# Designs tried in a protein design run: peptides against a protein of PDB entry 7AE7. Part 100

Target 1, 321 residues: chain A of PDB entry 7AE7
Amino acid sequence: KVYKDLREFLEVLEQEGQLIRVKEEVNPEPDIAAAGRAAANLGKNQPAVFFEKIKGYKYSVVTNVHGSWQNHALMLGLDKNTSTKDQFYELNRRWDKFPVPPNVVKREAAPCKENVIDKDINLFEILPLYRINEQDGGFYISKASVVTADPEYPDDFNKLNVGTYRIQVKDRDRVGIQALAMHDIAVQLEKAEAENKPLPIAITIGNNPLVTFMASTPVGYNQNEYEFVGALQDGVPMDIVKSDLYDHLYVPAGSEVVLEGHIIPRVRTVEGPFGEFPGSYSGARLQCEVKIDRITHRTNPIFENLYLGIPWTEIDYLMAL

## One batch from the design tools (peptide; made by RFdiffusion4, then SolubleMPNN)

Design b2_p16_7_s3 (from b2_p16_7, 6 letters changed)
Fold by OpenDDE base, seed 1:
Structure b2_p16_7_s3 (fold): chain B 321 residues (1-321), chain A 16 residues (1-16)
Amino acid sequence: as target 1 above (321 residues)
Amino acid sequence: PEEEREKQKKLLEEVK
């Protein structure tokens, strides 16, 4: 089975007993994190947790989407009880299908384009933001697939990077992003900053689970994560669409929310702390700042965010395959 | 799957 978007995957998780739906209104804090911890206490078969109603917000949150081996099996379109060994075997078999080029769909065919916000941008109106950990220095977007390109080779599709980075909300229309020197985004940013130019960026939230998986999986600088998604879909291309602001950036057609903007050149602002692991906080650091210039989103967008709790965390599963 | 969903729902209600 192949999924076009997060919604099709959540439907399967719910059918397979791997999603808990919370219909009652919750407080963003502490209820989302508390319910995530409760789901983690269910043992190895941890379900996703979908919050339909969040006090003070219009839209929903889902957490722990990748939070179990069953969810990973289902992501691969396998039986939920497929062994970790067989999942690994199948992953490797499909990896050899690279490259599988994506389909570029028209704007009118892309669900991520259903709604547009190009003025008075307020992330809090679109995303039910909360502190993931009690001691976090702010609100984090932790499962975004961030799209950037090489500013010297914008038309080289093989240099298009889709990565996962720690993103702190800084203001209504600003986020801090952790671009480490080992990340492809840091190489691209260095080129832009050398010329004192903004780096175009699209921060995509609530994707096909294989996009989120590949964005968390290191690949070569001249390899496109979307072509691996097609490989992991057993040779079925994924659907991408051109960003609204940039002709050279392509986003998943099914994204729940797309934040289009730019990394401000040669600006660094305080970001953190963030609880990356239970009982461990990264210190405050000077990180890059993104200005959000445009939002596109699906009607009633689902905010997919990371579950952080007692090991195994969702990160542990995303990195274990 | 329904019995597991009800158990999971009760567990989430106990943590609120």
Scores: peptide ipSAE 0.014, ipTM 0.518, DockQ to the pose 0.023
Fold by OpenDDE base, seed 4:
Structure b2_p16_7_s3 (fold): chain B 321 residues (1-321), chain A 16 residues (1-16)
Amino acid sequence: as target 1 above (321 residues)
Amino acid sequence: PEEEREKQKKLLEEVK
């Protein structure tokens, strides 16, 4: 089984008994985090948790999508009871199929283009934002696949980076992004900032689970994560579409939400604290600031966000395969 | 990629 988008994966998770649907209205805080903790405590078969109704918000949240070995097996299109050993062997077998170039689809064929917001941008109208941890310094987007390119080689598809970074919401149309020196985005940002230019960015939310997996998996600077997604799909290309603002950025065709914008050159603002680990908060740091200039989204977009807790959490599963 | 695969392998072995 190959998935085009998050929705096809959530359908399979639900069919396989690996998704809990919460139909009652929940409070964003503390109920989402509390339910995520409860799901993580359900033993080895930790399900995704889908919240249909969130007080004060129009749209839904899903968490713990990658939160178990069963969910990882299903992500690979395997039987949910596939052993961690066999998942690892299958992952390695498929990894050797790299590169599998993606299909570039037309704008009209891309579900992420169903709706456009290009004025009066307000992230709170699109994303049911909440504090993941009680002591978080704000609202985080913790499971985005962030697309950037090398500003010196914008047409080199091998240098197109899809990464996962900590993103704090700062305002209606502003986010802070943690770009550490070891991240490919930091190399690209350094090049842009040397010329005092904005770095084009597309922050994609709610993707094909293999896109999210590859965005969380370190690859070489001259390797494209989408070509690994095709490899992990056992040689089936994934579908990408050109961003609306930038000819050189491509986003997953099936993304629930795409935030298109730019990293503001040579600006740093306070970001954090964030509870990356239980009982351990990363201190507040000066981080990059992104201006959101355009949003595209699917009708009734699902906000996929990370659940963080005591290991083994969703992040540990994303790093363990 | 090889170093990351070895880290992943080690993590998978620690979960068993």
Scores: peptide ipSAE 0.000, ipTM 0.379, DockQ to the pose 0.016
Fold by OpenDDE base, seed 2:
Structure b2_p16_7_s3 (fold): chain B 321 residues (1-321), chain A 16 residues (1-16)
Amino acid sequence: as target 1 above (321 residues)
Amino acid sequence: PEEEREKQKKLLEEVK
């Protein structure tokens, strides 16, 4: 089984009993985080949690999508009871199919292009934002696949980076991003900042689960994460589409929300604290700032966000394969 | 890729 988008995966999770649908209206805080903790307490078979209605917001939230070995088996299109060992063997078998180049689809064929916001941008109108942890310094987008390119080699598709980074919402059209020196985005940003140029960025939310998985998996600087997604789909190419603002950035065709913008060169603002682990907060530090210039989104977009609760957290599963 | 596969293998062994 191969998934074109998050929606096809959520349908399979629901059919397999690995998704809880909350139909009642919830408060963003504390109900989303509380329901995530309750789902984590169900033991080893932790389901995804889908919130249909959130007070004060128009759209839905899903959390804990990668939050169990059953969900990982289903992501690979295997039986949900496939052992961690057999999942690992299958992952490695498929990894050897790299590279599998993606299909570039037309704009009209890409679900992420159904709606456009190019003026009066307000992230709170498109994303049901909430505090993941009680003591977080703000609202976080914690499960985005962030697309950047090498500014010296913008047309080199092998240097197109798709990574997962900590993103704090700073304003209606601004986010802070944690670009650590060990990440490929930091190399690309350093090149842009040396010339005092903005770094083009696309922050993609609610993807094919293998895109989210590969964005959290370290690969070589000259390796494209989309070509690994095709390998992990057992040789079936994934679908990508050109960004609206940048000819050299490609986003998953099925993304629920795409935030297109730029990292502001040589600007650093306070970001954090964030609860990376239960009872452990990373300190506040100066981080990069992104201006959002355009949003594209599916009709009735689903905000996929990370669950951070009692171990095993969703991060533990994303890092465990 | 091989070093990352060995890290993943080790982590999968620690969760069993």
Scores: peptide ipSAE 0.000, ipTM 0.344, DockQ to the pose 0.016
Fold by OpenDDE base, seed 5:
Structure b2_p16_7_s3 (fold): chain B 321 residues (1-321), chain A 16 residues (1-16)
Amino acid sequence: as target 1 above (321 residues)
Amino acid sequence: PEEEREKQKKLLEEVK
């Protein structure tokens, strides 16, 4: 099984008993994090948790999408009871299919383009934002696939980077992004900042689970994560679409939300703290700031966010493959 | 960090 989007994956998770649907209205804090922790207490077969109704928000949240070996098996289109060994074997077998170039679809064929917001940007109208941890310095987008390009080689598709970065909401139309020196985005940002130019960025939320997986998996600077997604789909290309603002940025066609904007050159603002691990907070640091200039989104967009709670967090599974 | 938390809470309250 190959998934075009998050929704197709959530449907399979639900069919396989790997998704809990919370139908009752919840408070964004503390109920989302509390319910995620409660689901994590169900043991080794941790389900995704889908919150249909968030008080004060229009849209839904899903967490813990990658939060178990069963969910990882299903992500690979395998039986949910596939052993970790067999999952690893299959992942490695498929990895050797790289590169599998994506299909570039037309704008009208891309679900992420169903709705557009190009004025009066307010992230709180689109994303049910909450503190993941009680001591977090704010609201985080913790499971976004962030698309950037090399500003020196914008047309080199092999240098198109899709990565996962810690993103704190800073204002209605601004986010802080943690671009560490070890991240490919930092190389691209350094080039842009050397010329005092903005770095074009697309922050994509709620993707095909293999996009999210590859965005969290380190690859070479000259390797495109989308071409690995096609490999991990056993040679089936993924669908991408051109961003609205930038000719050289491509986003997953099925993204629930796409935040298009730019990293403001040579600006650093306070970001954090964030509870990256249970009982461990990264301190507040000066980080890059992104201005959001355009949003595209699916109708009734699902905010996919990372579950961080009791040990065996979603990160632990994402790093274990 | 605390000032930013209060700012974000205020933004959330303005949308609720």
Scores: peptide ipSAE 0.000, ipTM 0.341, DockQ to the pose 0.838

Design b2_p16_7_s4 (from b2_p16_7, 10 letters changed)
Fold by OpenDDE base, seed 2:
Structure b2_p16_7_s4 (fold): chain B 321 residues (1-321), chain A 16 residues (1-16)
Amino acid sequence: as target 1 above (321 residues)
Amino acid sequence: SEANREKQEKLLKEVE
C-alpha cells in the first residue's frame, strides 16, 4: 500500500491496532508527554497516539507515528508483523529503484493549499504547541520536513534538500532552527549568508510517513529526498506542489501544515535547551532564526510531533532505519 | 548509500 498523506497512514495504523485515539480533552502539558510515555510502556508494539482535543487549541496532535517496528512495516505497506530483517530487506530492495521522480500537481489538487494565512501569522493558532520535555527551553517542532534549495543552483531539483532539524518556536511568526555543519541546509545557508541574502525555506509538518522517514535519512547533496520516497513506494511517484512564495521550492502536496519563510542572514539567537534523550539536554546555543511569511494548511490540520519518552523513543526508530 | 547500509546493519545488531 502507498500513502498519499499522513491521514491515510493514520487510518491504517488505527485499523491495524497501532493507533490509540484520545477523545477526551487533554492539557498540552503534561498530558501529551505523559500519554506518550504511557503508550511507550505498552511494550514492543508501541502505537501512535492521536489527541483529538487539546485545551486552549483548535486542532489535534499525533505522536509516535514512527514509534514501533509495526508502524515501520505498515509505513512500507507490509504486514505489521513483518520481521525487522524483512523490513530492511524490502527497504534495501526498494532503495535501488532510486530515482523515482515525483509528480508535480496543480495548486488546486494539493490538500496543503486548502487554507492560506498571509497576515497576522500566529503559529499558536495553527499548531497545538507544548513542551516535549519538562525542562525544554520552549516549544519545539521536532518532526518537520524542512525544504531548502541551493541558492546558487535554485533550479537544480537534485539539490533540493528535505531534512529534519530541531526547531524551537521563538515568537508567533519566528522559529529557531538548528542547522548543523554536517547538514545540507548548512551548506545552502552558508552560500546565502556569504551574500547576506535570506535563505528561502518551507517547514512542512504532517507528511506522508516516507517523507518524514527520508527527511531523517542522510542522502547525497545532489540527491532529492522525494525521488527516494518514490523508490520506497516501490516505484510509485509521490505528489509535490510548488510553494506559494518560491518558484524553486516544492512541498509535499498532502502536508498538513506548510510554514513558508526565510532564514534571516547572519542572525543568531539563543535556542534550547532541548531534551534530545531522556535525562540528556542539549545546552542552549546560538542558532539561526526563521521568519515565517506565509502559512498554508489543510482544513483541521494535524500537528505531528515527535515522541521523546522512555527508550525506545520514536527518534530511536527513525534513526534505526 | 553504503553509510546507510552500515548504520542499518549496526542497528540490526543492536536490536538482535
Scores: peptide ipSAE 0.007, ipTM 0.431, DockQ to the pose 0.016
Fold by OpenDDE base, seed 4:
Structure b2_p16_7_s4 (fold): chain B 321 residues (1-321), chain A 16 residues (1-16)
Amino acid sequence: as target 1 above (321 residues)
Amino acid sequence: SEANREKQEKLLKEVE
């Protein structure tokens, strides 16, 4: 099975008994993190946790979407009981199908374009933000697929990067992004900053699970993650759409939320601390700042965020296969 | 990539 978006995947998770739906209103803190930990403690078959109602917010949160081998099997369109070994072999078999170019769909056909916010941007109105860990220095978007391009080669689709980065909410329309030197985004940012130019960016939230997987998987600088998604879909192209602000940036057509903006050149602000692993906080660092200039989103957008807790964590599954 | 396959193989061995 191939998924067009997060919603199709969540439906399958629910059908397969791999999603817990919390229908009662929860407090963003500590209930989301606590429920995630409780779900992780259920053993090897950790379900996704979908929070329908969050106090003080309009929209829903889902966590732990990739949080088990069963969920990983289902992501690959396999039986949920497929062994880790067989998942690995199947993943490798499909990997060799690279490249599978995506389909570019029209704006009118892209669910991520259902709603537009281009003034009075407030991230708190769109995303039910919460502290993932008690000692976090703020609210994090921890499971976004971030789209950037090479500013010297903006039309080179092979250099279009889709990566996962730690993102701290700094203001209503500002986020800090951790762009480490080892990341492709850092190379692209360096080029932009050399000319004191903004780096165009699209931060996409709530995607096809294979997009999220590939965004978390290191690939070559001249390899497009969307073309790997098509490979991992066993040769079925994924659907992408042009961003609203930038002709050279393409986002998943089915994204729940797309934050379009730019990395401000030569600006660094305090980001962190963040509890990346249990008992381990990364120190506060000076990191890049993104201005959000436009939001597109699906009606009733789902905020997909990372579960962090006792190993095996969701990130461990994303990195293991 | 080959490097990704090696990493995945290593992680699989750790979970087996």
Scores: peptide ipSAE 0.000, ipTM 0.362, DockQ to the pose 0.016
Fold by OpenDDE base, seed 1:
Structure b2_p16_7_s4 (fold): chain B 321 residues (1-321), chain A 16 residues (1-16)
Amino acid sequence: as target 1 above (321 residues)
Amino acid sequence: SEANREKQEKLLKEVE
């Protein structure tokens, strides 16, 4: 089975008993994190947790989407009881199908384009933001697939990067992003900053689970993550759409939310701390700042965010393969 | 499913 978007995957998770739906209104803090921990305590078959109603917010949150081997099997379109060995074997088999080029769909065919916000941007109106960990220095977007390109070769599709980075919300229309030197985004940013130019960026939230998986998986600088998604879909291309602001950036057609903007050149602001692991916080650091210039989103967008709790955490599953 | 209901009930009890 291939998924067009997060919603199709969540439907399968629910059908397979791998999603818990919380229908009662919850407080964003501490209830979301508490419920995530509670779900982790259910054992190795950790379900996703879907919060339908969050006090003070309009939209929903889902956590722990990748938080088990069962969910991982289902992501690959396999039986939920497929062994980790067989999952690995199948992953490797499909990896050899690279490259599988994506389909570029028209704007009108892309669910991520259903709604547009281009003025008075307020992330809090679109995303039910909460502190993931008690000691976090702010609100984090932790499962975004961030799209950037090489500013010297914007038309080279092979240099289009889709990565996962730590993103802290800084203001209504600003986020901090952790671009480590080893990441492709840092290489691209260095080129932009050398010319004192903004780096175009699209921060995509709530994707096809294989997009999220590939965004967390290191690939070569001249390899496109979308072409691996097609490979992992056993040769079925994924659907992408051109961003609204940039002709050279393509986003998943089914994204729940797309934050389009730019990394401000040569600006660094305090970001953190963030509890990356239980009992360990990465310290506050000076990080890049993104200005959000445009938002596109599906109607009733689902905010997919990372579950961080007792190991094995969702990040452990994303990194284990 | 019944299994999902039990999980939901357990989760709700831990959030309360």
Scores: peptide ipSAE 0.026, ipTM 0.604, DockQ to the pose 0.024
Fold by OpenDDE base, seed 5:
Structure b2_p16_7_s4 (fold): chain B 321 residues (1-321), chain A 16 residues (1-16)
Amino acid sequence: as target 1 above (321 residues)
Amino acid sequence: SEANREKQEKLLKEVE
């Protein structure tokens, strides 16, 4: 089974008993984190948690999408009871199918393009933002697949990077992004900043679960994550669409929300703290700043965010394979 | 590379 988007995956999770739907209105804090912890306490078969109604917001949140081996099996289109060993073997078998080039779809065929916000951008109107941990220095987008290209080779599709980075919301139209030296985005940013140019960026939220998985999986600088997604789909190409602002950036066609903008060259602002691991907070650091210039989103967009709190976290499952 | 260009052109032709 192949998923076009997050919604198709959530439907399967629900059908398989791997999603809890919270229908009652919740407070963003502390209820989302509390419910996530409660779900984690259900044992090894941790479900995703979908919050339909969030006080003060229009849209929904889903968390813990990758939070169990059952969910991981289902992501691979396998039976939910597939052993971790068999999942690993299947993943490796499919990995050898790389590269599987994506399909580029027309703008009108891409669900992520259903709605556009190009003025008076306010992230709080689109994303039900909350503190993941009580002591977080702000609101984080922790499960985004961030798309950037090499400024020197913008048309080289193999250098198109899709990665997961820590993103703090800084203002209505500003986010901080942690671009560590080990990340491909840091290489690309260095090239842009050397010329004092902005780095084009698309921050995509609520994706096909294999996109999220690959964005969290290190690959070579000259390897495109979308081509691995196609491999992990057992040779079925994923659908991508051109970004609205940049000809050289492509985003998942099914993304719930796409934040298009640029990393401001040579600007660093205070970001953090963030509770990356239970009981550990990373200190405040100077990080890059992104200006959001355009948003595209599906109607009634779902904000997928990372579950953090008690082990096993989603990160543990995303990194375990 | 030429191979990447051909690949990109192929992908773009599928959109037309």
Scores: peptide ipSAE 0.022, ipTM 0.492, DockQ to the pose 0.014; fails the geometry check

